Peptides against a protein of PDB entry 5HDT. Designs and how they scored, part 58

Target 1, 163 residues: chain A of PDB entry 5HDT
Amino acid sequence: MVVKTFMDMDQDSEEEKELYLNLALHLASDFFLKHPDKDVRLLVACCLADIFRIYAPEAPYTSPDKLKDIFMFITRQLKGLEDTKSPQFNRYFYLLENIAWVKSYNICFELEDSNEIFTQLYRTLFSVINNGHNQKVHMHMVDLMSSIICEGDTVSQELLDTV
Target 2, 163 residues: chain A of PDB entry 5HDT as posed
Amino acid sequence: MVVKTFMDMDQDSEEEKELYLNLALHLASDFFLKHPDKDVRLLVACCLADIFRIYAPEAPHTSPDKLKDIFMFITRQLKGLEDTKSPQFNRYFYLLENIAWVKSYNICFELEDSNEIFTQLYRTLFSVINNGHNQKVHMHMVDLMSSIICEGDTVSQELLDTV

## One batch from the design tools (peptide; made by RFdiffusion4, then SolubleMPNN)

Design b2_p16_4_s2 (from b2_p16_4, 7 letters changed)
Fold by OpenDDE base, seed 2:
Structure b2_p16_4_s2 (fold): chain B 163 residues (1-163), chain A 16 residues (1-16)
Amino acid sequence: as target 1 above (163 residues)
Amino acid sequence: SFKPDLEKIAERKKKR
């Protein structure tokens, strides 16, 4: 129900954004980020991605540490893109499509550990890319990585080495 | 699936 709520929410719906703000904040708690169920973590990731979409350009999470945790969490979930035959693949695809389209990771430029986040993202994406992925998946991955490179004034050598 | 809204994208980019 939470997933559907955020998926259908328009970022211009200020009243709804205010209504569900507390829920959005709660979804980023360690309880959900460290949930033992893999499918639950995927759902949480999708919800978080939707939250970034809805509240863009400013995420409701003001703590840089929390933002880092969230994006590292989302990055870990992207590993699920590797198995294209998984029943959860469509949801992993949604996650990828969302964060690529919204350019959610661009908020990380304001974080001290942005290079670490981007490096982990790139490593994860390159690790899961395979010939079984269709053109759309590849396009989203490229879009996601390109947007970060283009937006950043300076790219660390570590990130460049990852590419 | 998402359909790009160029106006919204531009606005978000300006404010980031």
Scores: peptide ipSAE 0.009, ipTM 0.578, DockQ to the pose 0.114
Fold by OpenDDE base, seed 1:
Structure b2_p16_4_s2 (fold): chain B 163 residues (1-163), chain A 16 residues (1-16)
Amino acid sequence: as target 1 above (163 residues)
Amino acid sequence: SFKPDLEKIAERKKKR
C-alpha cells in the first residue's frame, strides 16, 4: 500500500507531499535500511526512489550522512538486477528505470563522499551487467552512468579505473 | 510499470 501510494503521487501535489513527509523520513531509518528481509529492502529502495522523484529537485533528507546511507543502500539493491528470471526482477527494473530517469544520484554531487558513492554504483552496475539483460536495461544503465560523468566536474581516478 | 512525467521532472530539475 505504501509502495502504491508513492508510485501514484504527483510531484505537484504539495498537500500530499507534506502529508507523507514523515513517512518518507521514517523509510530512511536504519530499521528499514538494515531490514533482514531482502524483499522488504527492495520495496524500501523503490519507495526511496519514488520519494526522490516526488520531491525533486530537493530531497526531504537534509543530513549528508543519511543521504549517503540511502544511496549506498540503493546501490546494494541494484545487485538484484543480475538474475533476470527472479520473481522480483520487475521491481529491480523499476528501481533502475526510476533512478536513471530522475537522475536521483545527482544530489550526491553535494556530498563529500560523492566519489565513493559513484564508484560503488559503477562497480555494482558492471558486476551485474550480462547478456541476459534486454536493451532497455542496458539503456538505463548507460543513462545512469553517463549522466554522472557528464554532470560531474571532477571524477576520481578510482572511478575512472572502474569504467 | 514506471511512467514518469518527463516534462515535469525536467522542469523541476532546471529549478535546482
Scores: peptide ipSAE 0.017, ipTM 0.629, DockQ to the pose 0.117; fails the geometry check
Fold by OpenDDE base, seed 4:
Structure b2_p16_4_s2 (fold): chain B 163 residues (1-163), chain A 16 residues (1-16)
Amino acid sequence: as target 1 above (163 residues)
Amino acid sequence: SFKPDLEKIAERKKKR
């Protein structure tokens, strides 16, 4: 299973990172990002999150447009956090925990459209926050948002208005 | 669930 493979891989496994590089690149293709199955898209998002973790602080995706697509894709998947009773919630939690801990979105600071990405992220997170979320979920959401604010040199007015 | 190694990540960022 691809998901488990990336999940169990550590950042020091250079040989494995090289071995799975092509797979990592393939997972970011439109085929997967635009997959019609919602659960598949979630799995893809988790894999992508793990890829960012494994290859941090660098990303194997060199195209700014591709990076934007990936993070916009991941952001869209985070909408699934709204339903805390979903059978897939644990995987959504994993996605959130991963990207928050790794600070994966920090790579977006190098992108021209970083403000758009961050704005959409914040809007999404605020839209899905509800009383059904436990403290860990809230903590990860806050960590994710605060890291971007604190580590960013500039924050757009639109983003500030969202916060 | 993740084992924090933020220092390692930070160090790698500095080496860029």
Scores: peptide ipSAE 0.017, ipTM 0.615, DockQ to the pose 0.107
Fold by OpenDDE base, seed 3:
Structure b2_p16_4_s2 (fold): chain B 163 residues (1-163), chain A 16 residues (1-16)
Amino acid sequence: as target 1 above (163 residues)
Amino acid sequence: SFKPDLEKIAERKKKR
């Protein structure tokens, strides 16, 4: 129910955004980010992606450490894109499509550890990219990576080595 | 497939 709520929420619904703000904050807690169930973590990641979409351009998370944790968490979930035959692949696709379209990772440019976050993202994407992915998946991956490169003023050597 | 309102997203980002 929670997943459906955020997925169907309009970006211009200010009353609903305020109503679910506390829920958005709770979803970023260690309880959910470190949940032992892989499927639960995927659902949490999708919800977090929707939260970034809904609350754009500003995330409701004010702590730089929390933002880092969230994006590192989302990055880890993207590993699930490797298995195109998984029953959960459609949700992984949703996650990828969302964060690529919204350009959610761009908020990380304000973080001190932005290069680390982007490096981990690129490593993860390159580790799962394969010829079994359809064109849409490839395009979303490219869009996600290209947007970061185009908007970044500086890129670490480690990131350059990854690309 | 999720269906974002790209125009609204862009407008919000411009206000930033």
Scores: peptide ipSAE 0.011, ipTM 0.607, DockQ to the pose 0.093

Design b2_p16_4_s3 (from b2_p16_4, 5 letters changed)
Fold by OpenDDE base, seed 1:
Structure b2_p16_4_s3 (fold): chain B 163 residues (1-163), chain A 16 residues (1-16)
Amino acid sequence: as target 1 above (163 residues)
Amino acid sequence: SFTPDLEKIKEAKEKR
């Protein structure tokens, strides 16, 4: 039996967006963001990434604090990219690919603490980059970081120091 | 791209 996931949803289907809105909100709860199981947190991050993709250019999360928590959470999950031999690496790759392609972090530009979010993102990415990563991983990392630099109105010195 | 297992998320929710 194939389980329907957010990835399989039609981005243009308003009916599906409404149907899964509650689930989207629940996935952003502290229960999931602070779940003790690392694999569960990874799955949550992937689902959140899909939610941002589906609901783009907006997000169902209206609270700035919640949005910050979500992106800080996603950023922490990206640390898993460091081990290319992990059985979960493909899901970490999916997470990176998704957020890079969708430019999910663009929502953060409207947040007061955007510089903190971007700084942590850059620090995380640079901390996990290694020679074991293939060209696609590197491209996604570059795309993600360069997009933020190009689209941001200002770049803090702290952010520049991380690059 | 890889599809996340949403069923595992649902299972985790039920354990709440």
Scores: peptide ipSAE 0.029, ipTM 0.675, DockQ to the pose 0.035
Fold by OpenDDE base, seed 3:
Order: sequence, then C-alpha cells, then structure tokens
Structure b2_p16_4_s3 (fold): chain B 163 residues (1-163), chain A 16 residues (1-16)
Amino acid sequence: as target 1 above (163 residues)
Amino acid sequence: SFTPDLEKIKEAKEKR
C-alpha cells in the first residue's frame, strides 16, 4: 500500500463503492478488528478510514455497536503515531490525515456513547503528541479535536477535563 | 482512490 497525500485524492466513484462494499463489511468483523498482528490492524484501520471517506457522509455500517467498535479500534491504532521513527509511521500519518480531513468521527454524534468515543480519542492523541511531530501532524491532531468540539452541541465534563 | 493491500488481507484470511 503506497501512502499518498490524502488531500490530493478524490473520492471514489459509485462503481468503486459497490465493488468494495463486501470488503467494507468483512473488514469490520471481529476477525480483523481483533487480529493479533499489529501491522494487519494498522492496514485494516487505513482501509476503514478510506471506506468512511468513500461513503461519506454515510457509512455501510448500520449497527451503532459496530460503529462504536470500529471507531474505538481506529482510536487504538492512533497510538502508533507516538514513534515517529517507525517504519509504519507513514501509514499512521495517512490514517490521521484521512480521518482529520474527512471528519470521519462526525458519524459518532449519532451514537449514544459519542462522548466516550471522543474522550478516548482525545486521551489517545494527547498521550502520543510530542515535540518530535512536525507541524502537519500537529495540525491534523488539532483539526480533528477542534472539529468535534465545534460541531458538538453538548460536551461532557469528562471530555472538557481531557481537553 | 481506495487501494487496499489485497494480498496482505488475503494473507491474513489464510491464517484462520
């Protein structure tokens, strides 16, 4: 998988949406979300991010529980942003850039446990952010967090304490 | 475009 600058890419066509629908559903299975290989999980997360980009503003997933599982899964993968020298860092960067630009987490506002998801996202980002990250990484992290605050009508005290 | 590493995914499936 070649990492490209997300902002230089267009969303996929309707034909491509149909082609990847089955893959989208399979990638959300427990087999992939709980896969023991860390590199496989990262690849799955990137694919899921692309799926949300392609199907935005909708998603092929209808179950609130499944959506929660997916975003909690993606959030856990973002922990890999901590090591900027990792051979997989570019793929972690792609994941961050994608979800920040697409505002993929906005789908979570429809979930009852949205505050839990956002809180875990913020905690994860704050745990990995450091001075070794370049300006682009910082910008994407800030954009992602700011967008959620700005678009949310209510913010829990727990989330406020995290910020 | 969405270009998943299908070979990697296939490999993961084969590990079942």
Scores: peptide ipSAE 0.027, ipTM 0.670, DockQ to the pose 0.030
Fold by OpenDDE base, seed 5:
Structure b2_p16_4_s3 (fold): chain B 163 residues (1-163), chain A 16 residues (1-16)
Amino acid sequence: as target 1 above (163 residues)
Amino acid sequence: SFTPDLEKIKEAKEKR
């Protein structure tokens, strides 16, 4: 595992990180991750992505199971990228842009179920990618997937076959 | 900076 530094990223101060800690923990609760409103779940995903940005390279979540749940949740939201004409597409774009730029999924290399998470991510992205997406969307998708492959010491054949 | 839509989050809590 390669340790990444995020000093050049636009991140909140340590004082602000502490201020948002309670909110960060609360947003990862089942109430929000399993919220019945699709628009609320999308907003929650964007907030979680922002949390990973400001706390990078660490995360305020100490439970491996919770981290897995969060990234599986974010992955499910990315399916909304399939409809480029949706009123919510700009928010889906923000989610994609954020997690690609921050390389948020790279924290998953510390998880036992990292292979499952990455496989689901790749399957989801290839499921929604289409000719209606502009070059920026395609680039973010490729950047996200390539970063994981490049940083991973061992990538399963199943994951490689998904590409 | 982290700028979540806190109002929408609060609404979600109220609907609980």
Scores: peptide ipSAE 0.030, ipTM 0.694, DockQ to the pose 0.029
Fold by OpenDDE base, seed 2:
Structure b2_p16_4_s3 (fold): chain B 163 residues (1-163), chain A 16 residues (1-16)
Amino acid sequence: as target 1 above (163 residues)
Amino acid sequence: SFTPDLEKIKEAKEKR
């Protein structure tokens, strides 16, 4: 079960949710997910994370393929956490903090390719983690991975091998 | 924390 978060959810009006819903559909398009500008992709990822937060525990996306694409996309953006001195690090941090707090990836358990998504997530996180990261970053990464493990009734050997 | 610039994203879409 995906635990519902109350963070900022009560602050969102119905009108705002409608606005975000429209935006959600647009942001999930290939135009944005495959945008050539790295900064744009980061902003898109942050917006998508916010959308997941707002609509938790259910995403406004009904297509399993779209959900997979989105989470694979977000996972790719998390690579930017590696450079703590980047001007964009704060946005990468926000992305991590958000998805960890909301437990956004837990919705992926409903997907056939959940194992692939989680595997890529774990590989990405372990690839970017370094001693330059502060305790908060470490905590969010651990929280994110632990939540997935705890919610999974069965864990594939492949996923375990990535840990 | 960070607040995404939603308007910036909208503009990017319009430029397509």
Scores: peptide ipSAE 0.030, ipTM 0.671, DockQ to the pose 0.031

Design b2_p16_4_s4 (from b2_p16_4, 7 letters changed)
Fold by OpenDDE base, seed 2:
Structure b2_p16_4_s4 (fold): chain B 163 residues (1-163), chain A 16 residues (1-16)
Amino acid sequence: as target 1 above (163 residues)
Amino acid sequence: SFTPDEKKIAEAKKKR
């Protein structure tokens, strides 16, 4: 229900955005980010991605630490892209497609630990990218990484070493 | 195989 709610919500639904703000905040709690079920964590990640889409270019999460936790969490979920035969691959694809198109990670430029976040993202993507992925998957991965590089003012040596 | 959710993404307006 929750996943469907945010998935179907558009960015112009101001009343709904306000109504579900508390739910959006709740989904970023440690209860969900540290949920023991991998499939639940994936659903949470997709929902968080939708929240970033809906509230773009802003985010309802005001704490830099919370934002960091969320993006580190989403990054960890992207590891699931490596198994194209998984029943959950469609959701991993949705996650990738969403965050790439929305450029969700661009919010991280305002964070003190942006370099750490981007480094982990790149490491994750390069660890899972393979020739078994179709062109669309590759395109989204490239779009996600290139957008961050192109819009970043400075790149740390650690990030450069990752690329 | 996988099914992209391109329609749902396309319905969004990129605000960035």
Scores: peptide ipSAE 0.023, ipTM 0.656, DockQ to the pose 0.115
Fold by OpenDDE base, seed 5:
Structure b2_p16_4_s4 (fold): chain B 163 residues (1-163), chain A 16 residues (1-16)
Amino acid sequence: as target 1 above (163 residues)
Amino acid sequence: SFTPDEKKIAEAKKKR
């Protein structure tokens, strides 16, 4: 399975990173990002999160437009965190935990549309956060949001008002 | 199964 392949890959394995570069690029295609199956899109998001982890601090995606599409896509998947009773919740948790600890969104500071991406992220997180979430989920959400604020040189007033 | 490798995550943070 593609997800397992990237999940188990070492960040320091340059040979493997080069070998699977084309696969990583293909996973960000519209075929996967716009896949009709919600569970498939979640798997794709988790795989993309692992790709960002593996290739950190850089991403194999060189196009700013593609990077924006990917992070907007990942942000949309985070809506699934709302239902804590879902059979897929553990996978949503994995996605959240990964992107929070890796600080995957920090690459967006290089994008001109970073403010839009961060705004959508914050709106999404606040829309799904509820009392049913355990302490770990809350901590990851806070870590994700606070890291962006702390690393950013400037934050829009709109974004600050959202926090 | 759905938990990331904490060591790899820590390494990723160090690279940034």
Scores: peptide ipSAE 0.024, ipTM 0.662, DockQ to the pose 0.104
Fold by OpenDDE base, seed 3:
Structure b2_p16_4_s4 (fold): chain B 163 residues (1-163), chain A 16 residues (1-16)
Amino acid sequence: as target 1 above (163 residues)
Amino acid sequence: SFTPDEKKIAEAKKKR
């Protein structure tokens, strides 16, 4: 039960972190990121969020291109937050809460394409925000966006146009 | 169930 394993793992489980490192790397493969089933992609995104949480402040993914792909992938999954009545909404909420709390996107500041990633994130969040979302969802969205603005020293014009 | 556990998250040590 791979999904449950990462979900239950804490940041102090060093032996487990070492054991599942290869699995973490495998979960970021094109096989999973480009999986045709949207529910599978959501589960993969949640696992990736857990991996960022567990391995923080470092990520096991060393390739900047791979990191970009992962965060663009996670951003695409956040579109599922739009439908509050979806059977999978709780998993989308988990994804949002996790990445907001961990500040997972902050690792993107070291990437040359960070502004592109953040722009797509903001556009996605603003596109899915609706009156059906409760206060907690709104707070996590705001926390996620605010943390990036507060820690960033430069913001692209495209991002400014989005905000 | 695959749902967020706020208590578990709150108990986690933030490393960043």
Scores: peptide ipSAE 0.020, ipTM 0.635, DockQ to the pose 0.123
Fold by OpenDDE base, seed 1:
Structure b2_p16_4_s4 (fold): chain B 163 residues (1-163), chain A 16 residues (1-16)
Amino acid sequence: as target 1 above (163 residues)
Amino acid sequence: SFTPDEKKIAEAKKKR
């Protein structure tokens, strides 16, 4: 399973990182990002999150447009956090925990459309936050948002209005 | 288990 492969890989496995580089690139194709199955898209998002973790602080995706597409895609998947009773919730939790820990979105600061990405992220997080979430979920959401605010040189008015 | 393996995430050593 592709998901398990990246999940079990660490950042020091240079030979394996090189071996699976093409797979990592292929996972970011429109075929996967626009897959009709919601569960498949979630798995893809988790794989992409692991890829960002493994290749940190760099990313194998060099195209700014592709990076934007990926992070907008990941952001859309985070909507699944709204239903804490879903059988897929644990994977949504994994996605949130991973991107918060790794600070995956920090690579977006170099993108021209970073404000759009961060705005959509904040809107999504605030739209799904509810009292059904445990303390860990809340903490990861706060960590993710705080990291972006602290590392950014400026925050757009639209983002400020969202917070 | 409610949460995934946090140990796997904590293995991240390279930061931006």
Scores: peptide ipSAE 0.022, ipTM 0.647, DockQ to the pose 0.113

Design b2_p16_5_s1 (from b2_p16_5, 8 letters changed)
Fold by OpenDDE base, seed 2:
Structure b2_p16_5_s1 (fold): chain B 163 residues (1-163), chain A 16 residues (1-16)
Amino acid sequence: as target 1 above (163 residues)
Amino acid sequence: MVFTLEGKTFKKSFSK
């Protein structure tokens, strides 16, 4: 199982990281990013988040266009956090926890469309935040947003308007 | 599967 493979992998597992690098690259293909099944897309997002975690601080994806596609894709999946009663909520939580912990979105500062990505992220998070979420969910959302604000050299007015 | 990263001690991030 691909999901379990990356989930169980540590950041210092150098030999395993080399072994599964091609799989990591393959998971970012349009075939997976545009998969018609919502649950499959969630699993892909979790795998991609784990890939960023495992290979930090150097992402295996080097194309700016591909990185943009990945983060826009991950952002779209975060909408699933809105339903706390979903059987898939734990996976959405895992996705949120991962990207907040790893600060993977900080990679986007090197992209030309960073403002677009951050704006979409913030809009998505604010659209799903509700009183049904526990404190951990709220903390991860705040950590994710505040990290980007604190580490950004400049913050666009568009992003400020979103916040 | 365990759907949490809590308890992990080794940490690398993309922080500046």
Scores: peptide ipSAE 0.364, ipTM 0.863, DockQ to the pose 0.857
Fold by OpenDDE base, seed 1:
Structure b2_p16_5_s1 (fold): chain B 163 residues (1-163), chain A 16 residues (1-16)
Amino acid sequence: as target 1 above (163 residues)
Amino acid sequence: MVFTLEGKTFKKSFSK
């Protein structure tokens, strides 16, 4: 299983990282990002998050347009955090934990449309936050948002209005 | 299947 392969891979697994690089690139194709099955898209998002983790601090995706598509895609998947009773919630949690821990969204600072990406991220997070979330979920959400504010050179007024 | 990164060694991130 592809998702398990990347999930089990460490950052220091240089040989495996090289072996699966082409697969990592393929997972970012429109075929997967626009897949009609919601559960498949969630698995793809988790794989992409793990790919950023494994290849940190250098993402294997070099196209600014592709990077934007990926992060907008991941952001859309985070809407699944709204239902804590979903059988897929653990995977949504994994996605949140990963992007908060790895700080993968920091890649977006180099993109022209960074403000759009961050705005959508914050709007999504605030739209799904509810009292059903445990402390860890809340902590990761706060950590993710705080990291972007602290490490960004500037914060747009639109983002400030969202916060 | 493990659905958490807790317990894993984290040496590299995209933090500035």
Scores: peptide ipSAE 0.365, ipTM 0.858, DockQ to the pose 0.883
Fold by OpenDDE base, seed 4:
Structure b2_p16_5_s1 (fold): chain B 163 residues (1-163), chain A 16 residues (1-16)
Amino acid sequence: as target 1 above (163 residues)
Amino acid sequence: MVFTLEGKTFKKSFSK
């Protein structure tokens, strides 16, 4: 399946990266980002995270508006981290691990609405943090947030107030 | 199915 294809792909798989580029672009379409099924949206988010991983340090998405949509979309999916007992938690964990590891949100520094994206990300992360999360989850959350703070040239006051 | 990136040695990121 598509999810496994991107999950198994490595960053140095140049031929595969070229082969699946069109699929990667297609997965960022509004059809998938606005899919009515929550589980489908989660899978889409994981695929998008993998796409950022695979193509790092160059994202295949060139439209700033599309990039904003993608990261706002991924941010919304992170709400699922709240329920550690969910059967889908492993995929939410994967999503978190990926974006923290790849630092994909750092792409947003080049976007006009970066502060909006980061603010929503931080609000979401703080809203889902709970005592049921293990050390790895907390580590990835911290890594994700600290990367943005450390590598960002400026951070909005609103974001600072959230932290 | 294991949902983790652990074990991957090749790493590129969007870090500045």
Scores: peptide ipSAE 0.363, ipTM 0.855, DockQ to the pose 0.873
Fold by OpenDDE base, seed 5:
Structure b2_p16_5_s1 (fold): chain B 163 residues (1-163), chain A 16 residues (1-16)
Amino acid sequence: as target 1 above (163 residues)
Amino acid sequence: MVFTLEGKTFKKSFSK
């Protein structure tokens, strides 16, 4: 299974990283990003998050447009964090944990539309956050948002006030 | 399937 392949791979697996590079690129295609099945899209998001983790600090995706599509896609999947009773919640948690730990959204600072991406991320997180989430979920959400705020030079106070 | 990164080694990030 592709999901397990990337999940089990670590950052020091240089030979495997080269071997599966083309697969990583293929997973970011419109076929997967626009897949009609919601559960498949979640799996794709987790794979993409793992790909960023594995290849850090160098993303294998070089196109700014593709990177924007990927992060907007991942952001949309985070809406699934709202329902803590969902059978898929553990996968949504994995996605959140990964992107918070890896700080993959920091790639967006090099993109022209970084403010749009961050705005959508903040709005999404605040729309799904609730008292039903445990401490770890809250911690990852805070870590994700605070890292972007602290490390970004272009995040304006106006943007923060809008969220 | 394990749904956590806890316990994994992590050396590199996209942090500035």
Scores: peptide ipSAE 0.368, ipTM 0.866, DockQ to the pose 0.907

